Peptides against a protein of PDB entry 5HB3. Designs and how they scored, part 3

Target 1, 150 residues: chain A of PDB entry 5HB3
Amino acid sequence: RQMQDRCMSEYNQRIRNAPEGSIDPFRMACYKIIGRCDLSNRSLDGLQTDVNDWIWLQFNLARETDRSLELAGESYGLAELQASIREIGLKHFPKTAAEDTNGSFGMFFYLQILAGMFEQAIAYLYPFSYVDAVHFAIALTYYGLLRPVD

## One batch from the design tools (peptide; made by RFdiffusion4, then SolubleMPNN)

Design b1_p8_3_s4 (from b1_p8_3, 4 letters changed)
Fold by OpenDDE base, seed 1:
Structure b1_p8_3_s4 (fold): chain B 150 residues (1-150), chain A 8 residues (1-8)
Amino acid sequence: as target 1 above (150 residues)
Amino acid sequence: MVPEELFS
């Protein structure tokens, strides 16, 4: 708690008081990750990041905490992350093989798997790659992660 | 939100 409070204080002080262009983005990233600062903006500003960096950050920020202990509006857990992935899927990824011009379906499948959205991931992959969907379904079922409907 | 640039 003490470390988190210090990170939050330093983060807020720098955002408010630092001259334009003087902010070290790596330092700010450290505060964001360690202190879980500014959960409303779950990105690393001023850093070049890819999808892997983004999803890694989301999981690092996501915590299953007692909601009673978090400030109103600043709760971020697995459920919120899964909701974000669903929204991203609707906006940025193909819905059918005919819409897929760049092969990006695999990335959305990957994001869903990481988030534990196994049923949705298999359902999404099936029309793009039947064989792969079946193989993943078998594996997920074997490990008890996918529950087939009786 | 993920920047659209991440999906290019």
Scores: peptide ipSAE 0.034, ipTM 0.720, DockQ to the pose 0.625
Fold by OpenDDE base, seed 3:
Structure b1_p8_3_s4 (fold): chain B 150 residues (1-150), chain A 8 residues (1-8)
Amino acid sequence: as target 1 above (150 residues)
Amino acid sequence: MVPEELFS
């Protein structure tokens, strides 16, 4: 708690008071990761990042803690992450095979798998790659991760 | 949520 409070204090002080162009983005990233600062903005501003960096950050910020112990408005767990993945899917990824021009469906499938959204991932993959969807479904069922609808 | 540049 003391470390988190210090990180948050330093983070907020720098955002408010630092001269333009004087902010070290790597230092700010450290405060965000270690201190879980500014959970409303779950990105690494001023850094060149890709989708893997983004999803890694999301999992590092997510906590399965008792929501009653978290400060009001600062809850971010697996459910919120899954909601974010759904929203990203709706905005940035093809919904049908006919819309897919660059093969980006695989990345969205990957993000859903990482987030434990197994049923949704298989359902999404099915129209793009039937064979792969069946193979993943078999494997996920074998490990008890997929609940077949009777 | 996610920068649009990540998916461009």
Scores: peptide ipSAE 0.028, ipTM 0.701, DockQ to the pose 0.711
Fold by OpenDDE base, seed 5:
Structure b1_p8_3_s4 (fold): chain B 150 residues (1-150), chain A 8 residues (1-8)
Amino acid sequence: as target 1 above (150 residues)
Amino acid sequence: MVPEELFS
């Protein structure tokens, strides 16, 4: 708690008071990660990041906390992350094999798997790669992660 | 290839 409070204080002070161009983006990234600062902005400003950096950050920021202990609007858990992935999928990824010109379907499948959205991931993959979808479904079922509809 | 808009 003390470390988190210190990180939050330093983060807020620098965001508000630092001259333009004087902020070290790596230092700010450290405060964001360690202190879970500014959960409304779940990005690393001033850093070039890829999808792996983004998803890694999301999982590091996500916590299952008692909602009674968090300030209103600062809750970010697995459910919110899953909602974000769904939204990203709807906006930025192909819905059908005919729409996929660059093979990006695999990345969205990967994001859903990481987020534990197994049924959605298999359902999404099926029209793009039947064989792969079946193999993943078998494996996920074997490990009790996929719930077959009776 | 992931859209760049995801990370901007």
Scores: peptide ipSAE 0.035, ipTM 0.723, DockQ to the pose 0.180
Fold by OpenDDE base, seed 4:
Structure b1_p8_3_s4 (fold): chain B 150 residues (1-150), chain A 8 residues (1-8)
Amino acid sequence: as target 1 above (150 residues)
Amino acid sequence: MVPEELFS
């Protein structure tokens, strides 16, 4: 808690008081990651990031905490991450093979798998790659991660 | 290629 508070203080101080162009984005990223600063903005500003960086950041920021202890808007756990992935999927990823112009379906499948959204991931993958969906379904079932509907 | 909007 003390370290988090210090990170938050430093983060906020720098955002408010740093001269224009003097902010080290890597330093700010460190505060954001370690201190979980500014959970409303779950990006690394001023850094070139890819989807792997993004999802890694999301998981690092996500914590299962007692909701009673978090201020409104500060709660970010697995459920919120999963919700974000769903929203991203609806907005930015192809829903059908016909809409897939760049092969991005695999990335959305990957994000769902990382988030433990196994049923949704398999359901999503199925129309894009039947064979792969079946193989993943078998594997996930074998490990008890997929809940087959009886 | 993931949309850049994911990172905003």
Scores: peptide ipSAE 0.038, ipTM 0.735, DockQ to the pose 0.176

Design b1_p8_4_s1 (from b1_p8_4, 5 letters changed)
Fold by OpenDDE base, seed 2:
Structure b1_p8_4_s1 (fold): chain B 150 residues (1-150), chain A 8 residues (1-8)
Amino acid sequence: as target 1 above (150 residues)
Amino acid sequence: TQWDRFFS
């Protein structure tokens, strides 16, 4: 807790007082990751990151903490992450095979799988690749991760 | 990149 408080203090101080462009983005990233500072902004500003880095960060920051113990503005769990992925899907990924110009449907499928959105992932994949969707559905069902519809 | 959209 002492470390977290220190991280928070330093993070806030630097954000507020550091000259523009002088902040070490790696240091700020450490505060974000270790100190969980400013969880409302779940990005690594100033760093060249890819989707893998993004998803890693999201999972790292997502905690099943008792919402009662976190300040109301700092609650971020799996549900919130899943909601974010849904929004990302709606905004940035093809909704139908006809909209798929670059084959990016697979990435969104992957993100949903990582986030445990199995039913939605299969439903999403189905119109793009029936065979793959069926295979994944079988596998997920086998491991008890997909509930068969009666 | 196409994934810059994740950060914005």
Scores: peptide ipSAE 0.381, ipTM 0.904, DockQ to the pose 0.204; fails the geometry check
Fold by OpenDDE base, seed 3:
Structure b1_p8_4_s1 (fold): chain B 150 residues (1-150), chain A 8 residues (1-8)
Amino acid sequence: as target 1 above (150 residues)
Amino acid sequence: TQWDRFFS
């Protein structure tokens, strides 16, 4: 707790008061990851990152919560991450095969799989690539990760 | 947005 408080204090001070270009982005990233500072902004500013870095950060910041003990109005767990991925899909990815212009559906499928959204991922992939959807469905079903729907 | 650098 003491370490977290110190991280938060230093993070806020540097973000607000440091001269432009003087902030070490790696140090700030450490404050965010270790100190969980400013969780409403789940990005690493000043660093060159890709989608893998983004998803890694999301999982590291997410915490398992017990619904019975949830007193705070704000929590960030797997459910919130899944909701975020859903929203990203709605905003940035094709919704139907007819909307696909650059094959970006594969990235959204990938994000859904990483987040454990297996049924949704297969359902999404199916109209874009029947063969791939069937192969993934077989594999996921074999390992008990894909649940049949009535 | 945070996704602009990836998808724009």
Scores: peptide ipSAE 0.254, ipTM 0.870, DockQ to the pose 0.506
Fold by OpenDDE base, seed 1:
Structure b1_p8_4_s1 (fold): chain B 150 residues (1-150), chain A 8 residues (1-8)
Amino acid sequence: as target 1 above (150 residues)
Amino acid sequence: TQWDRFFS
């Protein structure tokens, strides 16, 4: 708790008071990850990142906290992460095979699987790759992760 | 890059 408070203090002080261009983005990234600072902005400013970096950061920042204790604080858990992935899917990934020009459907499927959105992931993959969707569905069912709708 | 839009 003491370390987290210190990280938050340093992070806020640097964002507010540091001269333009003087902030080490890696140092700020460390504060953000360790201190979970400014959860409303879940990105690493000033760093070149890809989708793998983004999803890694999201999982590191996500915590299941008792909502009753965080009345005044920013909460970010698995539910919020899943909501973010859903929104990203709607904005940036193909909805149909006809819209897929770059084969990016696989990445969105991957993000959904990582976030535990198994039913939605299979439903999404099915029109793009029937065979793969069936194989994943069988595997997920075998491990008890896919709930067959009775 | 194609993924820069995810980080904004």
Scores: peptide ipSAE 0.020, ipTM 0.630, DockQ to the pose 0.201
Fold by OpenDDE base, seed 5:
Structure b1_p8_4_s1 (fold): chain B 150 residues (1-150), chain A 8 residues (1-8)
Amino acid sequence: as target 1 above (150 residues)
Amino acid sequence: TQWDRFFS
């Protein structure tokens, strides 16, 4: 794609040659999103973002179908994103209700649902909120997204 | 980590 090639060229030129503090972080963000530049760095430096911005970026950068179009050595798909969320859960979120000091369990549940980790999400939520876990399980099963074990 | 700003 001509636009992607142009973005990549400009991105590389700026990261190499631009004076410190002269780079517009929004412009660089555009190059990353449109041009898929430097996929090893999946963050937007110099921008104030929240968790929704972060997860939106991850999904936009994730590709499974056309890996042949990606730069050599830079592959990022849903599986890698799911692995990242799992690791984030282990490091930053409570594992049990007894460990929950700030009520952040809901955020990790949310991230798992967005990433399609439905069985893990329900299993995680269950000890924190039995009623909510059951209701989500019913809904996910109805839509064929959760596969109950017999 | 990148999550420190959200959850620390």
Scores: peptide ipSAE 0.224, ipTM 0.864, DockQ to the pose 0.509

Design b1_p8_4_s2 (from b1_p8_4, 5 letters changed)
Fold by OpenDDE base, seed 1:
Structure b1_p8_4_s2 (fold): chain B 150 residues (1-150), chain A 8 residues (1-8)
Amino acid sequence: as target 1 above (150 residues)
Amino acid sequence: EQWDRFFS
């Protein structure tokens, strides 16, 4: 808790008071990750990041905490992460095979699987790759992660 | 590189 508070203090101080161009983005990234600072902005500013970096960061920042102890707007758990992935899917990924020009459907499927959105992931994958969707459905069911409708 | 614009 003391370390988190120190990270937050340093993060906020630098964001507010540091001269433009003097901020080390890697140092700020460390504060953000360790201190979970500024959860409204779940990105690493000033760093070139890819989708793997993004999803890694989301899981590192996501915590199931008592919301009553969090300040307004600071709650970020699995539900919020899943909501973000859903929103990204609606905006940036193909909805049908006909819309998929770059084969990006697999990435969205991957993100949904990582976030535990198994039913949605299978449903999404099915029209793009029937065989793969069935294989994943069987595996997920075997491990008790996908519940077949009785 | 192609994905950066979607998650930045």
Scores: peptide ipSAE 0.026, ipTM 0.664, DockQ to the pose 0.200
Fold by OpenDDE base, seed 5:
Structure b1_p8_4_s2 (fold): chain B 150 residues (1-150), chain A 8 residues (1-8)
Amino acid sequence: as target 1 above (150 residues)
Amino acid sequence: EQWDRFFS
């Protein structure tokens, strides 16, 4: 708690008072990650990042804690992350093979798997790759992660 | 690649 408060203090101080162009984005990233600062902006400003960096950050920021301990309006857990992935899927990924122009369906499948959205992931993958969907379904069922319908 | 513009 003490470290988190210090990170938050330093983060806010620099955001508000640092001279133009003097902010080190890596330093700010450290404060954000360690202190979970400014959860309304779940990105690393000023850094070049890819989808792996993004998803890694989301999981590092997500917490399953009592909402009363979070700052007002900044609760962020697995449910919120899953909701974000659903929205990203609707906006940025193909819904059918006919819509797939760059083969990006695999990335959305990957994101859903990481977020524990197993049923949705299999359902999504099925029309793109039947064989792969079946193999993943078998594996997920074997480990008790997929709940097949009777 | 800057994914922040797509995933933020």
Scores: peptide ipSAE 0.027, ipTM 0.672, DockQ to the pose 0.211
Fold by OpenDDE base, seed 3:
Structure b1_p8_4_s2 (fold): chain B 150 residues (1-150), chain A 8 residues (1-8)
Amino acid sequence: as target 1 above (150 residues)
Amino acid sequence: EQWDRFFS
């Protein structure tokens, strides 16, 4: 807790008081990751990032902690991450094969798999790539990760 | 790019 408080203090101090252009974005990223600073803004400002960087950051910030120990607004776990993935899916990815113009469905499938949303991932993939969906479904079922409805 | 808006 002491380290987290120090990280938060330094993070906020630099954001507010540092001269323009003097902020080291990598140092700020370290404070954010280690201290879990400003969980309402789960991005790395001043850094060129891609979808892989984003999802990596989300998992690093996510914690399955006792909610009673966290301050209000500081809770970010797997459930919140999954909710973010759902939201991204609705806004940025094709909902049907007919809407797919650039083949981006694969990335959304990938994000869902990483987040443990296996049933949703298979259901989403099925209309885009039947063969791949079946193969993943078989594998996930074999390992007990996919829970078919009886 | 659509992602820049989301990650910014």
Scores: peptide ipSAE 0.021, ipTM 0.647, DockQ to the pose 0.203
Fold by OpenDDE base, seed 2:
Structure b1_p8_4_s2 (fold): chain B 150 residues (1-150), chain A 8 residues (1-8)
Amino acid sequence: as target 1 above (150 residues)
Amino acid sequence: EQWDRFFS
């Protein structure tokens, strides 16, 4: 708690009072990650990040906490992460094989799997790669992660 | 560049 409070204090102080261009983005990233500062903004400003960095950050920031105990805007758990993945999918990934020009469907499938959206992931992958979808479905079922809908 | 849009 003390460390988180310190991180939050330093983070807020720097954002508010630091001269423009003087902020070390790596230092701010550390405060954000360790202190879970400003959960409404789940990005690393001023850093070149890829999808792996982003998803890693999302999981690091996500916590299963009692929403009633968190201040407004500070709740971020698996449900919120899954919602974010869904939104990203709708905006940035192909919905059909015909729309897939870059083979990016695999990345969205991967993100859904990481987020525990197994049924949605398989359903999404199926029209792009039948064989792969079946293999993953079998594996997920074997491990009890996929619940077949009757 | 494409991924920058995901995180904005």
Scores: peptide ipSAE 0.022, ipTM 0.651, DockQ to the pose 0.211

Design b1_p8_4_s3 (from b1_p8_4, 6 letters changed)
Fold by OpenDDE base, seed 2:
Structure b1_p8_4_s3 (fold): chain B 150 residues (1-150), chain A 8 residues (1-8)
Amino acid sequence: as target 1 above (150 residues)
Amino acid sequence: DRWEDFFS
């Protein structure tokens, strides 16, 4: 707890008082990850990251706790992450095969799977690749992760 | 946004 308090203190001090462009992005990333500072901003600013880095961060910051129990004074759980994935899907990924110009449907499927959105993931994948969707559906059902849908 | 950077 002392460490977290120190992280928050340093994070807040730097974001408020540091000269523009002088902040070490790696240091700030450490405060974000370890100190859970400013959970409303779940990104690593100033760092070159990819989708895997982003999703890793989301899961790292996600906690199944109430805001009142969060030392940072903020809450972010799986439900919120899933909501974010849905939003990302609506904005940035193809909704139909006709819209798929670069094969990015697979990435959105992947993100949904990681986020435990299994039914939605299968439903999404099916029009792009019914064979793959069926295979994943079988596997997910086998492990009890896919619920029957109408 | 960041996703545009990833997928553009």
Scores: peptide ipSAE 0.100, ipTM 0.830, DockQ to the pose 0.460
Fold by OpenDDE base, seed 5:
Structure b1_p8_4_s3 (fold): chain B 150 residues (1-150), chain A 8 residues (1-8)
Amino acid sequence: as target 1 above (150 residues)
Amino acid sequence: DRWEDFFS
C-alpha cells in the first residue's frame, strides 16, 4: 500500500508537471503496472506495443479480489476484460469467412481463449476451420474447460 | 484506434 501510494503520487506529479517531452514512457509504464495508476487508461502511451503486449497488460491490470486496493471508480476485472474482447470482436474481426480479408480470425480466437471464453471461441472458429475447432473442442473438453450442451 | 496498428 505504501508503495502504491508513492507510485500514485509520483505518477500524478509527473503527468501534470513534467516538461513537454521529458516523460520517460518506460517509467510511466512502471507506475501503471506496479502502482496501478490511472486504470481508466489501460494503455502504455509512448511505447511501441503489439497485441501480445496489450493482452498482457489487460491481464495484469485485471483484479477480482483486490478491489479494496483500487481507487474509487476504477474497477477492472475478468468480466470487464471479456466484455471488452466481445466488443473488439464485433468491431475489428471478421464474423464469417467471406468477411475475412487478412486471416485475422485466428487472432480473435486466440484472444477469446486467453480470456477463458472457450465456448464462444470454439463457436467462432468453427465456420473458419472445422477441423481446428473440433480439435480444440476435444482438448478443452478433456481438461474440463468446455461443457457441451446436450 | 489501437487495433488499426495491429491489423492494417
Scores: peptide ipSAE 0.108, ipTM 0.835, DockQ to the pose 0.381
Fold by OpenDDE base, seed 1:
Structure b1_p8_4_s3 (fold): chain B 150 residues (1-150), chain A 8 residues (1-8)
Amino acid sequence: as target 1 above (150 residues)
Amino acid sequence: DRWEDFFS
């Protein structure tokens, strides 16, 4: 794709040659999203972002294509995103109700649901909110996203 | 830490 190649070229040129502080972060974000440049860095530098921005970016960058088809041999799919969410959970979110100081368990549950980690999400939520976990489990089962034990 | 900023 000619447009992708152009984005990659311009992105690489700017990150290598532009003076510090002179790069428009929004332009670089466009290159990241449209050109899929430097997939090893899945963040928007120079922009103030929140969790919603982060997860939005991850899904936009995630592709289930062969690495050989990507420029510079980069690849990032759902499996890698799920792995990242697991790591984030281990590092930044409470593992038990006793560790929860600010109610952030809900955010980690939310991230797991978005990433299709349904069984893990329900298992995680259960000790924090039994009622919510049961209701979500019922709903997920109804839609065929959670398989009940036979 | 990015995540710390998200929850601040």
Scores: peptide ipSAE 0.116, ipTM 0.839, DockQ to the pose 0.389
Fold by OpenDDE base, seed 3:
Structure b1_p8_4_s3 (fold): chain B 150 residues (1-150), chain A 8 residues (1-8)
Amino acid sequence: as target 1 above (150 residues)
Amino acid sequence: DRWEDFFS
């Protein structure tokens, strides 16, 4: 906890007091990842990132929590990550094949798979690519990851 | 929007 507190202190001090352009974005990223600073902002400012960097960060910040032991504090686990993926889907990705203009449906399918949202991912993919949806459904079912009877 | 950067 001492290390975490130190990270938090340095993180906040630098964000507020550092001259413009003097902040090392990699150092700030380390504080966020190791010190879990400002978990409400789950992004790496000042760094060129892609979707893989984003999803990697989300999983690193997520923690398994026991609901029976959870106190009044906010937790960020798999359920919250899945909720974030749903929200991203609603805001930034086509909802139907008719809305698809650039083939971005594949990215949303990918994010849902990584988050373990297998049934939702297959259901989403099906109207965009029937063949691909069937192939993934077969594979996921074979390995016991897709539960169509639920 | 950060997601716009991913698709640009």
Scores: peptide ipSAE 0.105, ipTM 0.831, DockQ to the pose 0.340

Design b1_p8_4_s4 (from b1_p8_4, 6 letters changed)
Fold by OpenDDE base, seed 3:
Formats: C-alpha cells, sequence, structure tokens
Structure b1_p8_4_s4 (fold): chain B 150 residues (1-150), chain A 8 residues (1-8)
C-alpha cells in the first residue's frame, strides 16, 4: 500500500507540475501499469503507440480478481474492457456494410475477438465478409468458444 | 483522439 500511495503521489505531482519535456514518459507508464494510477485514463502520453500497444495496455490494467480486494479503489476487469471496446466500436467503426468505406471493420472484429466477444464479433463480421465469418464461426464452435443463440 | 492516429 505504501508503494502504491507513493506511485500515485508522484504520478499526480509530475503530470501536473513538471516542466514541459522534463517527464520521462516511460517512468509515467510504469506508474500507471505497476501503480495502477489514474485508471480512468488508460493511455500512455508521450509515447508513440499503435493499436497493439493500446490493447496490450488494456489487458495489463484489467484485473479478474475479487473487486473487494482491489487496492487502487478502481475496478477494471474484463467486463469493463469489453464495454470499452463496444464504445470504441460505436464511435469509430462502421455499424453496417453500407457504412464501410475503408475496410476498417476488420480492426473492430479483431478487437472483439481479442476481448473474447466471440458471438458479437461473428455477428458483426457476417454482413461485411460472409466467407470469413463462416470460417471463424466454424473454428470457434469447434473449440466450444462460440455459443448458439437461443 | 488516439484512434485518429491509428487511421491517419
Amino acid sequence: as target 1 above (150 residues)
Amino acid sequence: DKWEDFFS
């Protein structure tokens, strides 16, 4: 707890008061990942990142333990991660095949698969790429990861 | 936002 409190204190102090360009972005990343500081802001400022870095961070910040044991006072598990991906989909990705102009549907499909949202991912992919959706559905069903809809 | 960079 002492270490966590120290991390939080240093993180908040540096992010608010440090001169521009003086903050080591990797140190700040460590405070966020290890100290679980400011989990409402799940990004790494000052670092060049891509979608893989983003999703890696989300999974590292997520906890699948008893929420009552969370020392950070903030709960972020798989359910919250899945909710985040859903919100990203609504904001940044095509909702129908008719809205697709650049093929970005594939990225949203990818994010849903990584988050274990298999049924939703297949349902989403189907109108964009029938053949691919069927292939993934067969594979997921074979391994018991895709559950039939009632 | 961060997604703008991913799709630029």
Scores: peptide ipSAE 0.172, ipTM 0.853, DockQ to the pose 0.354
Fold by OpenDDE base, seed 2:
Structure b1_p8_4_s4 (fold): chain B 150 residues (1-150), chain A 8 residues (1-8)
Amino acid sequence: as target 1 above (150 residues)
Amino acid sequence: DKWEDFFS
């Protein structure tokens, strides 16, 4: 906790007092990841990141611990991450095959799977690829991760 | 758009 407090202190100091453009984005990333600073902003500013980096960060920041154990003012867990993924899907990913211009449906399917949104992932994939959706559904059911409706 | 950058 002492380390976290120091990280937070340094993060806040730098974010407020550092000259514009002088902040080392890698250092700030360390503060965010290790010190859990500024969890309201779950991004790595100033760094070139991709979707893998983003999802990695989300999982690292997501905690199922009690809010009382976190120094952050707000709690961020798997449920909140899943909600974010849903929202991302609504805003940035195709809803139908006709809407899919760049084949990004697979990425959203992937994100949902990573976030444990199995039923939603299968339902989403089905209109894009029936065969793949069925195969994943079978596999997920086999491992007890999908609840088929009778 | 953040996601546009990921897929563009």
Scores: peptide ipSAE 0.172, ipTM 0.849, DockQ to the pose 0.354
Fold by OpenDDE base, seed 5:
Structure b1_p8_4_s4 (fold): chain B 150 residues (1-150), chain A 8 residues (1-8)
Amino acid sequence: as target 1 above (150 residues)
Amino acid sequence: DKWEDFFS
């Protein structure tokens, strides 16, 4: 808590007072991750990141255990992340094999799996790769993560 | 958006 408060103070000070281009983006990233500052913006400005960096950040920012420690109005949990992944899928990923121009279906499958959206992930993968979908379904069922419906 | 950088 003390560390969070210190980060918040320094973050706010720099946001308000720092000259343009003088802020180290890595330092600001630390404030966001450790201090949980400005969680309404869940990106790292000024840093070149990939999909793995993005999803890692989302999971680090997500909290469901103790919302009392979070700043008012800045709650973000797994449910919100799952909703974001769903919206990303609708906007940026192919819905059918015919729409797939760059093979990105695998990435959306990957994101859904990481977010615990197992049933949706399998259903999505099935029309793109039947064999892979079946194999993943078997594995997920074995570990009790997928609940087949009769 | 951010996904254009990843999938364009």
Scores: peptide ipSAE 0.180, ipTM 0.857, DockQ to the pose 0.378
Fold by OpenDDE base, seed 4:
Structure b1_p8_4_s4 (fold): chain B 150 residues (1-150), chain A 8 residues (1-8)
Amino acid sequence: as target 1 above (150 residues)
Amino acid sequence: DKWEDFFS
């Protein structure tokens, strides 16, 4: 794709040659998103972002393709995203209600759901909110998305 | 770490 090739070229050129602080972060973000540049760095440097921005970016960058088909020689798919979310959970989200100080368990539940980690999401939510976990479990089962773990 | 910015 001509657009992707051009984005990659310009991205690499600017990253290497542009004076510090001279590159528009939004422009670089466009190169990353459209051109799929530097997929090993799945963040928007120089921009204020939130969790929604992050997850949106991850899904936009995720592709089910062979690594050899990527211009950058990098591959990032749903499996890698799911692995990242698991690691994020271990590092940054509460494991129990006692650890929860700001209600962030809901965010991690949300991230897992978006990533299709349904069984894990329900299992995670259960100790925080039995009622919510059951309701989501019923709904997910109804749509054929949840399998019993035990 | 990006999550530090979100939750700290």
Scores: peptide ipSAE 0.187, ipTM 0.858, DockQ to the pose 0.503

